# Peptides against a protein of PDB entry 6J54, part 142

Target 1, 223 residues: chain A of PDB entry 6J54
Amino acid sequence: NENLFASFIAPTMMGLPIVTLIIMFPSLLFPTPKRLINNRTISIQQWLIQLTSKQMMAIHNQKGQTWSLMLMSLIMFIGSTNILGLLPHSFTPTTQLSMNLGMAIPLWSATVFTGFRYKTKTSLAHFLPQGTPALLIPMLVIIETISLFIQPVALAVRLTANITAGHLLIHLIGGATLALLNINTMTAFITFTILILLTILEFAVALIQAYVFTLLVSLYLHD
Target 2, 42 residues: chain B of PDB entry 6J54
Amino acid sequence: QFQFTGIKKYFNSYTLTGRMNCVLATYGGIALLVLYFKLRSK

## One batch from the design tools (peptide; made by RFdiffusion4, then SolubleMPNN)

Design b2_p16_6_s1 (from b2_p16_6, 10 letters changed)
Fold by OpenDDE base, seed 1:
Structure b2_p16_6_s1 (fold): chain B 223 residues (1-223), chain C 42 residues (1-42), chain A 16 residues (1-16)
Amino acid sequence: as target 1 above (223 residues)
Amino acid sequence: as target 2 above (42 residues)
Amino acid sequence: MFQEISEILKYLVELL
């Protein structure tokens, strides 16, 4: 059991936590362009940022587009940390629920407060779905209120659970392949194939979870 | 366009203002109930 | 199975 969760222990160097350095490391991978024609790597990065920005901001009005910089920085941060976390023997900060709650709660609260500040009537009306029978109105308003407060928790848990489950599964299947190499080469080959397919899936999941996290924050802002 | 008359004009689940009023009425009712039980317990 | 579930739950609580 200690071996299963060893990859999720916060790393320390000389008794000092290096988690802060790991969290800051992805920012170094995205340098600011200075030239009109940049290097191929930077050009591809800027192209991807522009594509994701256009897709995410398509659902927002001009006032909502003010949040574009923050939402784009968020998706790049979560995406880069998740991808870097798939490296062998690496620590993924997004597996820590405390970190994800630390991101989800402030962003959720900011979107809710901005909604109540600028669109009070619409925000209050969201507690009651359109077309609800009159007898169900009080109960449904209570349920919708509870649902609102569960949103930041669901957002953080979704990200944490998907990334953590992926890492655990890769570790378990990887351990099984190594154990089966000495027992039966054919079964080891099958498990190794599953491991490769799972690793490809986890790359996709890492990007999708970053996108879904930012999209849901963006959607809550639109509401 | 829904044409509502009477109380349904202010409290309906189809208009934006109607939904807002229903939500405020629900919270107001809950607050009054909590206040009632708090005052009764003293 | 219950022991495994309890350990997962303890781990999740520690991650909070």
Scores: peptide ipSAE 0.025, ipTM 0.731, DockQ to the pose 0.018
Fold by OpenDDE base, seed 3:
Structure b2_p16_6_s1 (fold): chain B 223 residues (1-223), chain C 42 residues (1-42), chain A 16 residues (1-16)
Amino acid sequence: as target 1 above (223 residues)
Amino acid sequence: as target 2 above (42 residues)
Amino acid sequence: MFQEISEILKYLVELL
């Protein structure tokens, strides 16, 4: 059904792409606090940001902690876009591989270049694990070099594949549920129960993928 | 604490400097091989 | 009652 992929087409209004507005919309959900004691919603948001920042920055030294703002903005952006994408008839920009590569490649390159700039010896030594037998050194260095270049691709594909697969599965099971409602209501109820469980899982996946993406970028910075 | 002497002091898989030198030697060897084949094809 | 529930379910699934 050509309709299965319709949700992944960039939406247009009056022939103009509105993707830019969709990407900027999550920023409206996180207003800057203006009071010493904020409302309950902002207080919960700030509490969550503080908890996640403490967990992510615990691994880094003082120099690595300078990236806290970038990493926290990244997790909030990806997490919010993924959650908003689970709303009915919504478009998720993170299902587009181009967007995820556009985030992964610059962040990965920045971490690698920062590593070579400030920790040249350690970064070069990272291509050879400690205790490697002398005969395996050339082969292992090549493998580790290839592994390094696969990192940004794996980072982008992981996010894209997990979100896209989840959305497709929701649409497929949803479509099956609608078709079964006209055939057998009992089987439709079973498929609907599966759909509910799947949607709950996708909410968890949406948050986990945002966390994993940011955590891996953070881990590459630590190395 | 590993006390390496001779060539093993500069090329080892246990020290940071030794690992770095091994990586540089590997890339240098690959670069020389690529250059050799490019020059041979001309 | 069953028809009303089925219609609500249809609308909810159509929204997805």
Scores: peptide ipSAE 0.000, ipTM 0.655, DockQ to the pose 0.012
Fold by OpenDDE base, seed 5:
Structure b2_p16_6_s1 (fold): chain B 223 residues (1-223), chain C 42 residues (1-42), chain A 16 residues (1-16)
Amino acid sequence: as target 1 above (223 residues)
Amino acid sequence: as target 2 above (42 residues)
Amino acid sequence: MFQEISEILKYLVELL
């Protein structure tokens, strides 16, 4: 069982944590464009960024679009770290709940404080849904307040749980495949096929979770 | 637009101002209750 | 199965 979770232990080199290097590595994959016409790889990256930016910013007014740079950087960071983490023997920083909370709490607080700063009346009114019966108002306001504070936790846990669960499944099915090789080659082939399909699914999940994380932050900003 | 009269004008769940006032009243009430129990314990 | 779930939960708590 210790071998199952070994991939989630923070790697150390000579007793020094190298997590910082792993976190910074994805930034090297996205060079800044210097020319009007760039290389094919950079052009594809820019196209993807523009496409995602257009979709995410469509719901925001001009003031909300000020957050475009931060949101785009966030989705690229989480997406790249998740994809790189699917490589064999790789450590994914996003499997650490502490890291995800470290991202979620500041971003959530920034959106909430921005709301209270510029739209105080609307933000306060958001704690009470429209059309609520008078008798339920105090209880519902309390519930909505609690719900607000759960948002950053839910955001972080969702990302952590999905990525961690995916890694665990890959390891378990991979281990089962190896064990079955000596017992029955046909069953081992079936499990290996499932492993491949699961790996493809995890690539999709890795991208989706990055998108959902950023989208929810964007949605909280819109509210 | 709903035309509310009296107390419902200031405290309603349909208007933006009414909703805000309801929220503030709820927090104010909770704060007063907490203060009351804190002072009573002394 | 319950022991395995408990170990996973313990591990998740350690990741906090």
Scores: peptide ipSAE 0.021, ipTM 0.717, DockQ to the pose 0.018
Fold by OpenDDE base, seed 2:
Structure b2_p16_6_s1 (fold): chain B 223 residues (1-223), chain C 42 residues (1-42), chain A 16 residues (1-16)
Amino acid sequence: as target 1 above (223 residues)
Amino acid sequence: as target 2 above (42 residues)
Amino acid sequence: MFQEISEILKYLVELL
């Protein structure tokens, strides 16, 4: 059973944790443009970044667009780490809840504090939905306050759970496929087909989770 | 346009200011209750 | 042929 979670253990090389190197590795895949006319690969990357940036920033006002660089770096980081994590025998840092909490809590707190600082009235009013009956106001304010504090946890857990569950499922189905190869080739082929489909799904999930994480942070910034 | 008079002008769930005041009143009430029980326990 | 395919599949699964 512990073998199933072996892929989630922080890798060490010669007794030194290499997690830092793994976390930094995605940044190497996005080189800065040096020429007026960039290489095809860089041009495609820039095009994708521009498209995602336009979509993400369309929700924000001019003041919120100041966060564009951070939000775009976040989505690129999470997306790249998640995709790279699907490579065989790779370690995905985003499977670590500590990392995701480490990203979610500061970003959430920054958005909340920014809201209180620049839009105090609106931010405070957000704790009470419009049209609430007078008798429900105290209870609803408490619930909304609790909801606010759950947001960073939910954000981190969502990312962690989805990526971790996907990896576990790939390992389980992969192991089952190997076991079935010795029993019945036909059943092994079926399970292998499922494994391929699942892997494709996990690629999509990897991108979706990056988008959702960044989007939710963006929405919290918008209040 | 909502026309509120009296206390409803300051405490309502429709206007931004009213919502803010309701939230502040709720937190203030909770804080006072906590303070009351804390002082009572002494 | 089926054995070869199975070995290829096994190899691919082992990569995961």
Scores: peptide ipSAE 0.005, ipTM 0.653, DockQ to the pose 0.012

Design b2_p16_6_s2 (from b2_p16_6, 12 letters changed)
Fold by OpenDDE base, seed 3:
Structure b2_p16_6_s2 (fold): chain B 223 residues (1-223), chain C 42 residues (1-42), chain A 16 residues (1-16)
Amino acid sequence: as target 1 above (223 residues)
Amino acid sequence: as target 2 above (42 residues)
Amino acid sequence: LFSEISEILNALISSL
């Protein structure tokens, strides 16, 4: 059972941590364009960035669109790391809650403080929904305040839990298939089929979680 | 359009200013309660 | 399993 979590241990080589190299590796997959007409790979990347940027920035005003570069870099980083984490024997940094908190807390703080700085009245008004009965105002304000502070935790835990759970399921079902090969080949085949479907699902989940993380950060900025 | 008079003009759940004041009043009340409990033990 | 997960979480929290 201890071997199940071995894939989540920070990798080292000769006692030196290589996590830094793993985190920096996705940046090499997205080179900066140097030509007017770039390669097909770069063109596809630019196209995807433009589509996602247009979608996420549609809810923001001109002032909010200044965050476009940061949000796009965030989604590219999380998305690329999640996809690379699905490779065999790979380490996914986003499975580490420490890293996700390190991303979520500063971004959340930045969005909240930006809201209070430039839209103080509106931001304070968000703690009380419109039309609330007078007797429920104090309780609702408290609940909304608690909800605000749960946001960065929810961002980090959501990403960590989804990616980690996916990895665990792949390992568990993969181990089950190997164990069933000598017991019943038919059931092993079914389990193997489920494993394939699960891996496809995890590719989608990897992208969705990256998108959701970035979208929620953007949504907090929108308030 | 809402027309409020008196205290309801400043503390209401329909106007942005009213909601803001309600939030500030709630925070102020909580702060005073916390302060009271801290000072009572001294 | 819960003990192992708790140990991992504690290790992660301690690394912060």
Scores: peptide ipSAE 0.119, ipTM 0.755, DockQ to the pose 0.021
Fold by OpenDDE base, seed 2:
Structure b2_p16_6_s2 (fold): chain B 223 residues (1-223), chain C 42 residues (1-42), chain A 16 residues (1-16)
Amino acid sequence: as target 1 above (223 residues)
Amino acid sequence: as target 2 above (42 residues)
Amino acid sequence: LFSEISEILNALISSL
């Protein structure tokens, strides 16, 4: 049972944590452009960033577009870490709930506080949906308040659970394929095919979860 | 769009100001209830 | 569906 979670243990070298280096490693894959006409890889990266930025910031006004740099850096960080985590024998920092909470709570708090600071009336009004019967107002306000506080937890758990579950399934099916190689080669081949399909799915999930995480933060900012 | 008179002008679920006031009133009521039970237990 | 998935997962875990 412990072998299943061995891949999720924080890696250390000689007692020193390498997690900091692993977290910073994705930044090396996205170099800053230096020329007007950059390399094809950098141009593609910038093109993708521009497309995602246009989609993410289309919801926001001019004041909300100030968060574009932060949100785009967030999606690039989470996306890159999730994709790199799919490499064999790699540690995915986003599988750690502590890291995701460390990202979700400050960002959520920032969005909520910015809402209260600049849009106090609208933010307070969001605790009560429009057209609510007068008798249900107190209870609904309480429920909406609880819902607000669950948002950062749901944001962190969603990302953690989806990435962790994917890694766990890849590990389990991979182990099953190795075990079935000595039992039935045909079933092992089928299981291996499923593993490949699952790996492709996890690539998509990795990007989607990064996008959803950033999108939800942006939506909370927009209120 | 909605014309409310009296108390409904300040406390309604349709107007932005009314919704805000309802939320504040709810929080104020809960705070008063908590204070009441806290002071009662002491 | 959940029971089937759980059985498959248990079978995979047992195969390890």
Scores: peptide ipSAE 0.037, ipTM 0.725, DockQ to the pose 0.013
Fold by OpenDDE base, seed 5:
Structure b2_p16_6_s2 (fold): chain B 223 residues (1-223), chain C 42 residues (1-42), chain A 16 residues (1-16)
Amino acid sequence: as target 1 above (223 residues)
Amino acid sequence: as target 2 above (42 residues)
Amino acid sequence: LFSEISEILNALISSL
């Protein structure tokens, strides 16, 4: 029904797009430190960012380390927006495929062009895996070229599908629990327990998808 | 290091240069095929 | 896409 997908509609008030404010809101949750020893909350945030940065940038050389700021900002943005989207009656911008494509395509293009600029020989060689039989070379190069162009699409669709499917499932089970309250309280309680477990899972999925999105962008840069 | 002679020196799937040349040759072949079909349609 | 997904989902909900 229309009520089921109401959470996926872009909210507007008086013709003004509130979506822009929702996208900008997560940035307020991560203030920049001004002290040598910061508050506990800021210190924990910075510690987490440093840990994730060390893990993600371990694959890259000195030039690749320059992308650390952008990749960390990306994971923080997607992760925060996905988590905030799990709040009741909230809107997740990352459920919109247009937004994810808007992020994926430029980042993918930047990584591909950076690869061709600084590692031209290696980048061209990646279209042909090492040790391929001579007769399969033309077909494999074509397949690998197609695979390259599917990368931004897969990156965007993966994020969108995982978050959207999670939201839909929460709404469906939530609706079922409310419907069963008047029929059987015991069954409704079981369904409600499943809903709670599902919400916890979706919190994990939200973070994982943010990490995978940034990691894949980083891996494309490494190639 | 791999030692190749003749055409295999430039077109191989093991060396970096050989792989590059194979990719370029494939793209060149596709471009020629597209050009051929374009001229044929006229 | 959302309209199509909505229709499919509505059909699934109706079948449950």
Scores: peptide ipSAE 0.140, ipTM 0.733, DockQ to the pose 0.014
Fold by OpenDDE base, seed 4:
Structure b2_p16_6_s2 (fold): chain B 223 residues (1-223), chain C 42 residues (1-42), chain A 16 residues (1-16)
Amino acid sequence: as target 1 above (223 residues)
Amino acid sequence: as target 2 above (42 residues)
Amino acid sequence: LFSEISEILNALISSL
């Protein structure tokens, strides 16, 4: 049992945490552009960032566009870390709930406070859905208030659970494939094929979870 | 397009202001209840 | 708690 979760333990070297270096590593994959026409890699990155930025910030007004840099950096960070985490025997920091909470709570708090600061009327009205029967108003307001405070937890847990579950599944199927190599090579080949398909799915999940996390933060900002 | 009069004008679930007032009223009611229990305890 | 809630509500109302 402990062996299954061994890959999720934060790595240390000589008692020193190397998790910081792992977290900082994805930043090296996105160098700052220096030319009008950069190399192919940077051009593709900028193109992707531009597309995602336009799509995600379309719901925000000019004041909300100020968050574009933060949200784009967030999606790039989570996405890159999740993709790199799919490398064999790699550690994904986003599998740690503490890290995701560390990202979710401040961002959520900032969005909520920003909403109350600039759109107070709309933010307060958000606790009551439109068209609610009068008798259900008090209870629904309470539920919506609780829902608000669950949002940061939901953001963190969703990302953590999805990435962790994917890694566990890859580990289990991979282990099963290795175990079946000596028992039935044909079955092992089938299991290996499933593993490949699963890894492809996990690549998609990694990007989707990054996008969903960032999108929900953006939606909370929009209120 | 909704025409509200009286209390419904200020407390409704359709208009933005009405929804806001309902939320504030709910929080106020809860606060009053908490205050009541606090004063009763002392 | 009531005082805190009242302050928060007053702050919210004042920010309208």
Scores: peptide ipSAE 0.016, ipTM 0.737, DockQ to the pose 0.023

Design b2_p16_6_s3 (from b2_p16_6, 12 letters changed)
Fold by OpenDDE base, seed 1:
Structure b2_p16_6_s3 (fold): chain B 223 residues (1-223), chain C 42 residues (1-42), chain A 16 residues (1-16)
Amino acid sequence: as target 1 above (223 residues)
Amino acid sequence: as target 2 above (42 residues)
Amino acid sequence: MFEEISKILEALISSL
């Protein structure tokens, strides 16, 4: 059992944690363009950034678009870390709940505070859904208040759980495939096919989770 | 276009202002209850 | 993960 969770232990080099270096590594993959016409790789990156930026900012007003840099950096960071985490024998920082909470709580609080600062009436009104019967108003306001405080936790746990579960499943099926190679090649081939399909799914999940995380932060922004 | 009359004009679940007032009234009521129990315990 | 959850719970309990 310890071997299954060994990939989630924070790596150390010479007794020093290298988690900070791993977290900073994705930033090196996105260099700033220097020319009008860049290399193919940079052009593709810029195209993807522009595409995601247009989709993400389409739901925001001009004031909300001021958060574009932060939201785009967030999605690129989470997406790149998740994709890099799918490499063999790699450590994914996003499997750590502490990291995800460290991102979710400040961003959530910032969006909530900005909402109360600029749109106080609308933000307060969101605690009561429209059309609520009069008798349910006090109870529903309390529930909605509790729901608000659960949002950052749900955001962090969703990301952590999905990435962690995916990695564990890949390791389990991968280990089973290797074990079955020595027993029955036919069953090993079936499990290997499942492993390939699962890895493709995990690539999609890695990107979707980055998008959903950023989208939800964006949706909590009342601007 | 709901024309609310009386107290329903200020406390309704359909208008933005009405919803805000309901939320504030709820929090105010809870705060008063907490204060009541705190003062009663002394 | 369980250790992190326990630390969070301890922090929450200590803050009460």
Scores: peptide ipSAE 0.022, ipTM 0.733, DockQ to the pose 0.024
Fold by OpenDDE base, seed 5:
Structure b2_p16_6_s3 (fold): chain B 223 residues (1-223), chain C 42 residues (1-42), chain A 16 residues (1-16)
Amino acid sequence: as target 1 above (223 residues)
Amino acid sequence: as target 2 above (42 residues)
Amino acid sequence: MFEEISKILEALISSL
């Protein structure tokens, strides 16, 4: 059991946690362009960022589009950390619920407070769905208020659960393949194929979760 | 266009202002209930 | 991870 969760323990070097260095490492993969015509890798990265930015910001008005830089940085950060976390024996910071809550709560609060500041009437009216019967209004307002407070928790738990579950599955199937190599080579090959397919799936999940996280933050901003 | 008259003009689920007033009334009612029970418990 | 969740739950319960 200790072997399964060893990958989720915060790494230490000489008694000092190196989690901060791991979190900062993805930032080095995205250098700022200095030339009109950049290298092929940087050009592809910028193209991807521009495409995602155009799609995500299409829903927002001009004032909402000011958040483009923050949202793009967030998706690149979470996506890169998740992908790097799929490397063998690597620590994934996004598996830590504290980190995801630390991101979700401030971003959620910022969007909610921004909504109350600029669109007070609309934000208050959002606690009551349109067309509700008069008798259900008090109960529905309470439910909607609770729903609002669940949003940051759901955002954080979704990311942590998906990444953690993926890592556990890779470890379990990986262990099974090694055990089956000594028993039957044919069954081990089948299990190994499943492991490869699962790793590809986890790469996709890593990117999707980054996108969903930022998209939900964006939707809360739009109200 | 819903033409609401009287109290329904201010407390309706169809207009933006009506929805806002309903939410404020609900929170106000809850706050008064909490205050009532807190004062009653003393 | 479970220890962290437990700490968060304890903090939530203690706040209530």
Scores: peptide ipSAE 0.020, ipTM 0.721, DockQ to the pose 0.023
Fold by OpenDDE base, seed 2:
Structure b2_p16_6_s3 (fold): chain B 223 residues (1-223), chain C 42 residues (1-42), chain A 16 residues (1-16)
Amino acid sequence: as target 1 above (223 residues)
Amino acid sequence: as target 2 above (42 residues)
Amino acid sequence: MFEEISKILEALISSL
């Protein structure tokens, strides 16, 4: 009886958790440039980082651009961990809600506190949309306040749910494909095709979730 | 620019300052209500 | 995952 959730259990080696090593592993995939003219792979990586950096920082003012390094490291980290998590027998740390909350809450709080510190008037004004009828002001302010506090939770849950759901689907369809191989080869081929398409989709989702997570953090910073 | 006069100058939903004041007033009102009920429960 | 969610929910409920 395969435990459907066995892939989400934190891996241990000799009784020691290897989660820390897995979390650090993506950093090894992005070496720092050492030469004036780098290898093709490093050049492509730098090009991708520059493109994403230009896209992400285009919406930010000069003060917001100070967060570029952190945001770029975040997107690279989440993206790489998500992609690596799609490898067979790999553990994806971003399937752990605790990890995603651990990233979302500090980043969200930092953006909110930064907003209150440098743009107090604007930040407080964001709790009340422009043009609100006077009678709705108290209720709407409360709703917007609640909405603000839900943001880090929504950010973490979105990432966790999308990555976890993808892994579960791959596991389920993969298991179904294997089971159907002994029953009907034609149906197994169909399910296998679906599995391939799903896997491609999950690669896209892995990148999109990294981008969305970082983008939302950046948007909260911009607001 | 809408020229607001009187109380509407300070409490409006169109200007940044007015919105801020409305938010502060709302939080202040809630805090006072909570304080009132807390003191009443004692 | 469900255990973590449950713990978070319990923490949230306990904070209410």
Scores: peptide ipSAE 0.025, ipTM 0.735, DockQ to the pose 0.024
Fold by OpenDDE base, seed 3:
Structure b2_p16_6_s3 (fold): chain B 223 residues (1-223), chain C 42 residues (1-42), chain A 16 residues (1-16)
Amino acid sequence: as target 1 above (223 residues)
Amino acid sequence: as target 2 above (42 residues)
Amino acid sequence: MFEEISKILEALISSL
């Protein structure tokens, strides 16, 4: 049982935590272009960044587009860390709830406070949906207020839970496959096939969760 | 276009200003209740 | 994860 959660323990080398180096490592994979004609890898990266930027910023006004750099850096960071975390014997920082809360709470608070500062009337009115019966107004305002405060928690937990669950499933199915190899080869082959499919799915989930995290932050900024 | 008269002009769920006022009134009411219970506990 | 959650809960309880 101790081996199941070993991948989530912060790695240490010579008694020193390497977590800081792991967090900084993805930034090295995205060098700034210096040439007019870039390498194929850099060109593909820039193309992907431009596509995602266009999609995410399509919902924002000119003032909201000033957040593009931050949002794009966020998606690149989360996406790269999640993908790197799928490598064997790797540590994924996004499995740590503390990290995700550390990202979600400041970003959420910034978007909420900017909304209240620049669009006070609209932001306050957002707590009450249009057409609400008069009797339900106080209750609905309270519910909407609670909903607002749950947003950063839901954002962080969603990312943490999805990535952590994926890793656990890979480990569990992998362990089951190894155990079944000695019992029934046919069943082991089935579980191995499931493991491969699950691994492919986790690559997609890793990217989707990065996108969803950033998109939700973007949507909170729009509101 | 909704034509609201009287108190409904300021407190409605359809206009932006009306919704804002309803929210403020709700928070104000809660604040007063909290204040009342706090003062009552003394 | 449980340890982190417990620390967060302890921090929240201590802040109350």
Scores: peptide ipSAE 0.022, ipTM 0.732, DockQ to the pose 0.024

